# Peptides against a protein of PDB entry 9GMZ, part 311

Target 1, 343 residues: chain A of PDB entry 9GMZ
Amino acid sequence: TGFPLELLTRPATERLAYFENYTVAHPRLKEVYEILMRTIAEPAGASFIFVYGASGVGKTTLRLRVEQKLTELALPKLESDRARVPVVGIEAIAPESRYFNWKEYYTRALITLEEPLIDHKFDYGVRGISRDNFGKINVESKVVAPALRRALENALIHRHPDVFFVDEAQHFGKVASGYKLQDQLDCLKSLANMTGILHCLLGTYELLTFRNLSGQLSRRSVDIHFRRYCADSPEDVQAFKSVLLTFQQHLPLAETPNLVDHWEYFYERTLGCIGTLKDWLKRVLSDALDREATTITLKDLQKRALSVAQCQKMFKEIQEGERQLSETEADVQNLRSALGLGA

## One batch from the design tools (peptide; made by RFdiffusion4, then SolubleMPNN)

Design b2_p29_6_s1 (from b2_p29_6, 17 letters changed)
Fold by OpenDDE base, seed 5:
Order: sequence, then C-alpha cells, then structure tokens
Structure b2_p29_6_s1 (fold): chain B 343 residues (1-343), chain A 29 residues (1-29)
Amino acid sequence: as target 1 above (343 residues)
Amino acid sequence: SAEDLAAQLARKEAALAREAAFRARLAAA
C-alpha cells in the first residue's frame, strides 16, 4: 500500500500536499488517540485534559485527527442542531512580550468558533464585535479582554463543543512569575467552569510545571503522556522502523527511497519523534520535487537534517520531562507501598 | 452543512500544515 501512482503525473504542489496531509497511524499515536477520544466521550467530571510530550512527537496531528473524528461523528446531529459546533481548536501563540495576550487568545477563539459557514448568527452581546458581508468576525481594537471573554463564554455555551483544544499550551507557562502562571490557570479554570466545556491543553513537557502548580486542577484533570519511541526498547525500535517503511511507501517519487536501512540516522536526528521525522521528510521531498528528482538520497537527507546541537538541546528537554514523570510514577509507587497496597 | 464543516476542516489542516512547514524551515535554517 503506497501513494496513488497518478500523483507522479501531477504538479509538485499536489505531490507535496499529499505527503503533508498523509498521517502514519503509529502505535503511540493510536494509543493516545484512543485514550483522548474515550476521555472526551466520558470525562467523568474532568474539566481539563493535559496532553504532554516532546516537541515534534505529533501532538498537532493528534489534535487534527480528533477534530476530524468528532466532526464526522457530529454530522448527523448537526442537521437538526445547526447552532452546534462539534469541536473547536486553537493554537496558543508565543507572546511577543513576557505576558500572554488574553485579548488575542479570546479573539482567535471567537474567530475559530464562529467561522463564516455557520448559518446561525449569534449576537455576542458585545459592541465592536461584528460580522462582515462574508460572515467573518471583526473585532474592533476598542474591545477589551473582559468583553471578549464574555463573548467567548456565551459563544461556547451556545455552540456547545465536545471539547476546546488549545495547542502549544506551554505558552501559557511562559510568564515572568509563578503568580502570573496561577492567574492564567485560574482564568482557564473559570472559563471551563462557566461554559461547562471540556478543555484539552496540548503542549511540551513544560505543561508539567503548569499542571503541578494547581492542586485544584489536579482533581479535575486527566493526564495523557504522548511518549516518543525509545531506542533502548526493541518494540519501540520496531515501531519506528515500521513508520519509516510507511513513509518511504508514501513519498510520491518515481523510485521508492530506502529509509529503513538508515533508521539509526533517522533516530539520531529525530529522537524517536514522528512529527520531527515527518517535517524532515517533507523538507527533503520539497527539495526533491523542485529538482524533479526520481528519489531521495542520503545526501538529500543530510542537507535538511537537524544539527547535532539542535538534537542535543531537544534531547535535554526530553530527558528533563521524562525524569519528572518517572519521579511522579515512583512517588505513586511509594505511596501505594506506604498504604500497604502491594507494589 | 456537512460540506461546510469538511471545507472548514480542510482549510484548518492546510493552514496547520503550512505553519508546521514554516517552523520546520526555521529550525533547519
């Protein structure tokens, strides 16, 4: 099973778009997808889901697949309930300043929730929020963050999504003081409580610092660890090789490149992160298509690989995150042992 | 409509793919 051979006769843009849109259903993605879908369906009183893992592990791909599935599942009901939006997802932007821009966040959330194709116009009850002739939301500069929050709360209640996704949510943690981080958590908690909408925060291991600061969030949150593949696990190595095999079959090139034989080099430069691997192969494919090449060579791979220094930095961040989680697991085991519950 | 939601999803996927590509280019530079 490979790419449609007809793509070889198509423009480079279409060939690249095929690969960009292609998702490998690898074991870790499938596992986290199943846990996340189950948790969204049955949150059991949770108000938050935290999905954390290495940069480039594939969290955005996970989000998109869940958004797609929730949309597909809602389609039959949306015929009768045209006001409903099944899912809303935004990416948190890294603040240009040391402070998270809540006004921008609320504006982006409103724009995403109230896309032009929603037939039922909602009155936000806020002066300076309007729709243009194309149904696009326009927010006047005079509209303040508290007013945008109220508009978003009302919109979320009216549209009633099954989940609100915030990707790159570690950017909430990028505040100058622990106190400001708590204020941000309290703000998110208040939004979830006021709307009754389940929030899913996806991000790097920096989310753990955010998670640990709020003992109140701990009682109403589910944690999902999106792990990378580890070279010390034979099963993980085999899964990683299987991903390489699938990617080589789905590169729309005349000659199938041998990626699997170079698995150690791919592992070295991706740290077992499939998103990093996908992005690397996409860059290499783009270069190959620009040259009208029939295949990808090791030299083509080397040209677009992350540097050793970049990989070392990423690996340190991963090791710190994995260490914190391992310590938490050990604490749970110690607590169980102390309670006389067998290890 | 179902078609409208599919079109919205496709636009979101395409936008995110472009953003990922841009970030990947910045990381490779």
Scores: peptide ipSAE 0.000, ipTM 0.236, DockQ to the pose 0.018
Fold by OpenDDE base, seed 4:
Structure b2_p29_6_s1 (fold): chain B 343 residues (1-343), chain A 29 residues (1-29)
Amino acid sequence: as target 1 above (343 residues)
Amino acid sequence: SAEDLAAQLARKEAALAREAAFRARLAAA
């Protein structure tokens, strides 16, 4: 079934919002969703989950869907335990400076933890943290990072989320000259251990560097590879075409565009990344709605496509990440063979 | 306030409805 036809009579803002909120349940998203949900339910002593994949593969969509599901599962308990937050999710910010801003990270985490619970005051044990009349946390500029960390530790223990999500987590890897990436990981590990809260880091293939640096993290982490669709796989090509078919049915336009006939062009400019595809279509839809157009044309698509140079850069980053994973898989097989374990 | 709680509940219900629709698509896929 396509979009609700009533949307054609609605304002452009509502039509765009419909498409923005629509999620295609594509096979790779389903697979990683099921793995992630099972891992959160049964972490088996893991303190970390790493979800890595290409930029624009759909990691943020995955996070949001898991957050929704965990919230749903917690609802019966949240009626009795109003202090509980079922899940917390933040996006790590790219540092403007050559170092990761822990103060900003702790502040954002605190704000996100407390935003849903207006009526339940929590004493953070830290001066300069307050709530406004809307229950939003305000952190005074004088509050230092160690105090914010203690406040976050206390908040995580008290709110007891099933998981703490950090999106764009590759930004933890941006350390100043002379600082070790290991110190950032040890800080996160300490936070997870002290709170007993499972952390899920979502990011690009740069997260593989985190996995490789800490043999102790590897023992307490679960890895989830969110793969793109590959043009060399007939099954992946068919899945990608099916996604295009679904999107064309859910574009709230008077005339359904034929996206599937242009699948190779869509693949060329998205590298099989569904998030990149959706973002492209959102831009094109916005332009079409602004012109009161009845459909989307190839020319409209071309105007909002990523450049060939952008795609080449993204593809190089993907190939390097996929190569590193392939080598790791080969190393596991070699280790099994060396141990006399059958393949 | 009771109104703020109601607004929070409404946002949660809307999120649940979106998730239910997503799950239905996942089950059909």
Scores: peptide ipSAE 0.006, ipTM 0.267, DockQ to the pose 0.019; fails the geometry check
Fold by OpenDDE base, seed 1:
Structure b2_p29_6_s1 (fold): chain B 343 residues (1-343), chain A 29 residues (1-29)
Amino acid sequence: as target 1 above (343 residues)
Amino acid sequence: SAEDLAAQLARKEAALAREAAFRARLAAA
């Protein structure tokens, strides 16, 4: 099944929005989705879930689908408990300074948790936090980070979300020293412990550094690896080709482009990352719609492709992350062997 | 939903098989 043919008579903005909002299901996304949903339902005393994988693998898409599903599942209960928020999701901002801005983090978390559509007004007990005439939270510049933290703790306890998502969570690690990274982790751990709310951190392989810094966090964390598709696996290649086929059927163009025949070029410039592939096709579709083109060509694809140098850099970062995970798996196996438990 | 994802995957596999069969017929013609 392709795109609705009626889109060909619609404005370019509507055609682009259709493709942007279209989610391609793929085996790795399904697998990680099922693991994550199960872990949220049955955390078994975990306070953290770490979801790590390559940049552009589809972590944000995973988050949004889980948020949607948790919201859908909570709807019948929200009729009886109007104070409850089923899920909260934020994206961590890269600090402009060498230090993570906790004040900004707490402010954004509060704004997201206290969406104007929530009828139940909560008093945060903090001076300088108010709602405007539109119900939007306003935080005065004079409010200090410790006060915002207390407000967030109280709001999380009152709203009782099933999970708190933080996307791009590797930005917590951009603190110039390992000591400062530990302080960030201790702060997050304290927030999770004080509220009793499960935290899910999604990010790049830089999140692996978090696992090594706190043996106490490790005991209360679940790890989920969101793998890319690998060209050395026939099953992964077939899954990647199936994604290309779906995208070519869902590009709202008069003539269906042949993406599948160029699968090796798509793999070369995406490294098997479906998010990178979608973003590339979105840029190419936008250019085609601006030109009122009937289809997209290989030249159109080449114009918006990542450079070979960009792909080489991204591939090195992926290989380092995959290597660290492989070493960790080997270390576990070596430990089991040394304990006489067998491999 | 997980069921929606499964249904989308199954539709894709079926679409890929149909497209491969169509291309094979075109190459044999």
Scores: peptide ipSAE 0.000, ipTM 0.250, DockQ to the pose 0.025
Fold by OpenDDE base, seed 2:
Structure b2_p29_6_s1 (fold): chain B 343 residues (1-343), chain A 29 residues (1-29)
Amino acid sequence: as target 1 above (343 residues)
Amino acid sequence: SAEDLAAQLARKEAALAREAAFRARLAAA
């Protein structure tokens, strides 16, 4: 159940690549994965899925695993329907201005939908969108956002993905005013409705502010909270220790490091976020491989740990997000009590 | 369950111990 021992004879680059590509299946990831896969298969009239959680909890890993699985499940159908793209995933870019750059968003979405390997030429019906000799989409600077939207709508309808992923979706909320935020939501809602494509927005707890502004989206959205592991939960602590143990087994080093005995230090510097943990271990592994070290020491860990100040900042952001969710739960209980249904 | 997680941890610890013993044998050869 550990790494292939043959990796110990391989170059440092191959050892690092093994660890980078390795994904620990942990309880929270598995739970959210199962909920997300079920929701994609049976959206029950939902147009949106919101996946929110702490930075570094593993949302990108979740997305990539779902994309992989949806692609695998679609392979038999893709042989008969060469126009189909099973899944589309983009990352929302932080706006440089007070306005979200929809032109860039639509362009990136179109480029992602048009993998060079898709032999089926699609006419976007928009002048200034072309394919090069390699099948890559080129969007001329003269193409305006409304035209790109129409092109994306047509492409999404034609390619009919099971889901459209938008990672870092909190960036839609980074607009100067509440009304503009509503306009962004309405724009996304319109795109989902016009195409019939389920949208999954993944983001930090800042996504909750975006979600809460549209009372109409609440009826057509599914919420998935990707929780971190909490040190106040014995079950969560055990799960976190199990993740550390799994990473110990999958670090391609001659001597297996004892990470589990340092679980409290790992928790302190990751806040129970497995993505943060993996990224930390990648940095430490890279350093160890560069030194041709046989193992990882506590000193090696300390050199690449997040600072206490960074952890405190991240923890405040987590606490604010968890608070907002707790308030929503309290509001539901208050509503139930007011209705005489009991809390 | 917490019990299932504990059992998984124990299995992994046992696997790690077997791997360490195997590596020690390889280093001694």
Scores: peptide ipSAE 0.000, ipTM 0.265, DockQ to the pose 0.018

Design b2_p29_6_s2 (from b2_p29_6, 13 letters changed)
Fold by OpenDDE base, seed 2:
Structure b2_p29_6_s2 (fold): chain B 343 residues (1-343), chain A 29 residues (1-29)
Amino acid sequence: as target 1 above (343 residues)
Amino acid sequence: SREDLLHQLQVAEEKLAREREFRERLRRE
């Protein structure tokens, strides 16, 4: 099924918004979605879920789809339990300094937990946290990080979300020393333990460093690898072509562009990352709509493509992450073999 | 330490086992 043809008579803003809101249900996204939903429903004593993969693979799209689904599933219960929030999702900010800003993190988490639409106001038990006339949380500058942590712990306990999402969670790892990283992991572990709330950290392959440093977190964690499509796999190539075909059908243009015939170029400039592909097509669509163009050309694509140098850098980061995972698999296999356990 | 390495390996193994079990369930559904 393609885009609604009526969109061709609609403003460019509405046409662009349609494409922005459109999500291709590609195989890797479906797989990871099902894993994540199942793990949230039945965490089996896990306190953490790690979702890692390449930048632009579609982790944010995954999060948003899970948040939507958890909200939909909770709607019947939310009528009776007005204090409950079904899901909380935040994005970790890259620290401007060499250290993670916990005060900002706790503040953002509190603001996200306490949506203005929540009828049941919670007393945080912390002076300097208030709600404005619109129900938005205001945190006074005098409130210190330990107090914000306690407020967040209390809010998470009271609101009892099924999961707490932290997107771009690799930013926790941006510390000058391994010791500081361990302290941060211990802080996250303590938050999860004190609240009893399942935490899902989504991020790049830099999240793998958390596994190596925290053996205790790893025992209570589920890991989900959100893989890109690989050109060396015929099945992955076919899936990638199918995604291109789907996007081609959902670009609200008068003439359907032939994206599939250029699949190699799309792969070269996206590395098999569907989020990167969507963002690229969005930029190109925006340009085409601004020109009132009937279709997208190869020249339009080239104008908004990532440079070869950008792709090479991204590819190196992907290869390092994939290598670390492969080495870990090999180490497990070697250990099993050394123990006389079948591979 | 050797203990840390063994612990890391055990964690990696448990992860791989869960991931495999999940892939098998997905193939059956």
Scores: peptide ipSAE 0.005, ipTM 0.264, DockQ to the pose 0.272; fails the geometry check
Fold by OpenDDE base, seed 5:
Structure b2_p29_6_s2 (fold): chain B 343 residues (1-343), chain A 29 residues (1-29)
Amino acid sequence: as target 1 above (343 residues)
Amino acid sequence: SREDLLHQLQVAEEKLAREREFRERLRRE
């Protein structure tokens, strides 16, 4: 089934919004979604989930779908427990300063957790944290990071989300020397332990650095690898072509563009990352709608494609991440073999 | 230390085992 044909008579903004909100249920997304949902339901004593993969693989889409599903599942319980928030999701921002701003992190987490629509006013017991007349949390500049942490701990305990998501979590690593990264991980660990709330960090392969730094976190963490599609796998190529076919059918244009015949070009410029593909098609669709075009052409695609230089840089980062994972798997196999355990 | 590396490898193995178990459960459902 394609897009609703009625969209062709709708404003460009509505047509674009349809495509933005459309999610292709591709095999890797389904697999990671099911693993993540099961891990959230049965964490088995885990305090952390790490979801790592290439930039543009679709981690944000995964998060949003899980947040939606957890919210839907919680709706019947929210009628009886009005204080409960089923899920909290934030995006980590790259700090402008060389130091991770914990104050900003805690403030953003509190603001996200305590959306104005929550009828139950929670007193954080911290001077300088107030709600305005619109129910928005205001944090005074005088409030120190330890006080904000206690406020967040109390809020997380009171609201009891099933999971706390941090998207783009690799930004924790960009700011820190190895020691500062350990301190940051210890802070996150302490927050998870004090609240009893499961934390899920989503990010690039830079999150693999967290595996090496936190021997104790490693015992209490679940790792989920969100893989891209690989051109050397016939199954992955077929899945990628199927995604192109689905997007082709869901572009709200008068004439269905032929994307599948250009699959190699799409693969070259997305590296098998479906999020990158969707973002590319979104830009091309926006241009087509602005021109009131009936379809999109190869020239339209070329105009909005990532440059070869950008793709080469992204590919090197992906190869390094995939190599590190492959080496870790080989090291585990070698250790098992050396211990006389079967492979 | 070599012990720390072995412990890290054991933890990595337990993670991979859990990931495999989850994948196998996904194939059976």
Scores: peptide ipSAE 0.000, ipTM 0.242, DockQ to the pose 0.263
Fold by OpenDDE base, seed 4:
Structure b2_p29_6_s2 (fold): chain B 343 residues (1-343), chain A 29 residues (1-29)
Amino acid sequence: as target 1 above (343 residues)
Amino acid sequence: SREDLLHQLQVAEEKLAREREFRERLRRE
């Protein structure tokens, strides 16, 4: 089924919003979604889930869909448990400074936990944290990071989300000279342990550096690799073409563009990353709507494509991440063989 | 407050509606 045809009579803003909110179901997203949902339901003593993959593979889309699902599943229980927040999700911000800003992280996490405001009577146990007349959390400038941490611990315990999502979690790795990445992990581990809340860190392959640094985290973590589609796999190529077919049907334009015939060009400029593809198509759709165009042409696509240089950079980062994972898999196989367990 | 619960419910219902639509797509594809 394509887009609702009635959108063609709607404002450009509504047409664009439709496409922005549209999510293509594709095999890798479905697979990772199912694994993640199962792991959240039955963490089996895990305190962390690591979801790693290429930039633009669709990790944020995955997070948002899981947040929606967990919210849905919690709705019947939220009527009786008015204090509960089913899920919390934040995006880690790249520090402007050479060190990760924990104060900002804790503040954003607290604000997010209170959206929506379920119980206005919750006391954070920290002075300088208040709610405004609209229920929004206000954190006074005098509140220091250790106090914000305690407030977040108390809030997480009280609200008891099924999972705490941190998107772009590779930004925890941006540590000033002299600080250890291990200290950041120990801080997160402590937060998870103190609250009993499962943490899911989503990030690029840079997140693997975090995973590998703590042999203790490995015992309490579940790893989920969100793979891109690979052109050397016929099945992956077919899945990628199917995604293009779905997108062309869901572009709210009078004439359906032929994206599938250009699949190689789309693959070249997205590296098999569906998020990158969607963002590209959003830009092109926006341009088409601004021109009141009936369709999208190859020339329109070319105008908004990532440069070859950008793609080459992204591809190098992907190759390094995929290599590191392949080496880890080989090490596991070698260990199994050395133990006499067979490969 | 009752109003806060209603607002939460509304936000949750909107999220739910979007998720149902997504799941229906996941089942049909």
Scores: peptide ipSAE 0.000, ipTM 0.253, DockQ to the pose 0.020; fails the geometry check
Fold by OpenDDE base, seed 3:
Structure b2_p29_6_s2 (fold): chain B 343 residues (1-343), chain A 29 residues (1-29)
Amino acid sequence: as target 1 above (343 residues)
Amino acid sequence: SREDLLHQLQVAEEKLAREREFRERLRRE
């Protein structure tokens, strides 16, 4: 089934919003979604989940779908427990300085956890944290990072989410020294241990550096690899073509564009990353709607495509991440052989 | 089909929800 034909009579803003809100179900997204939902349901003593994969693979889409589902599942319980928040999700910001800003992180986490619509106002016991007339948290500049941490710990304990999501979590790693990186991980471990809340870090393959630095995290973490589609796999190529066909059917245009015939060009400029593909098509759709065009042409696609240089850079980053994972798998086999467990 | 994938997702989610409720009951007993 394609887009609702009634959208062709609607404003460009509604047509674009339809496509933006549309999610293509594809095999890799389904697989990772099922693993993540199962792990959140049964963490088995894990304190952390790491979801890593290429930039633009669809990690944010995965997070938003899990957040939506956990909220829907919690609705019957939220009627009786008005203090509970089923899920909390934040995006980590790249620090302007060489140091991660913990004060900003804790502030953003508190603001996100304390939605204005929560009837049960909790006093965090920290001076300089207040609620405005609209129920939004205001944090005074004088409040120090240790006080914000205590406030967040108390908030997480009181609200008891099933999971705390941190998207773009590779930004925690942008510190100049390995020691500072370990200290940051120890701070996150301490927060998870003190609150009893499961943390899910989503990010690029740079998250593997975090995983390898902390032997204690390895004992209490679950790893989920969100793979891209690979052109060397016939099954992956068919899945990618099926995604193109689905997007083609869900572009709210008078004439359905033939995207599938250009699958190689789409693969070249997305590296098999469905998020990158969606963002590209969104830009092209916006341009087409602004021109009141009936369809999308190859020239329209070319105008909004990533450059070859951008794709080459992204591909090198992907290859390095995939290589590190392959080496880790080999190390596991070597360890099993050394333990006498057989390969 | 996409509809089959979405239906399979929904069935899996409903199963997980029932399994969670059952385990929560067992912990309260």
Scores: peptide ipSAE 0.008, ipTM 0.318, DockQ to the pose 0.022; fails the geometry check

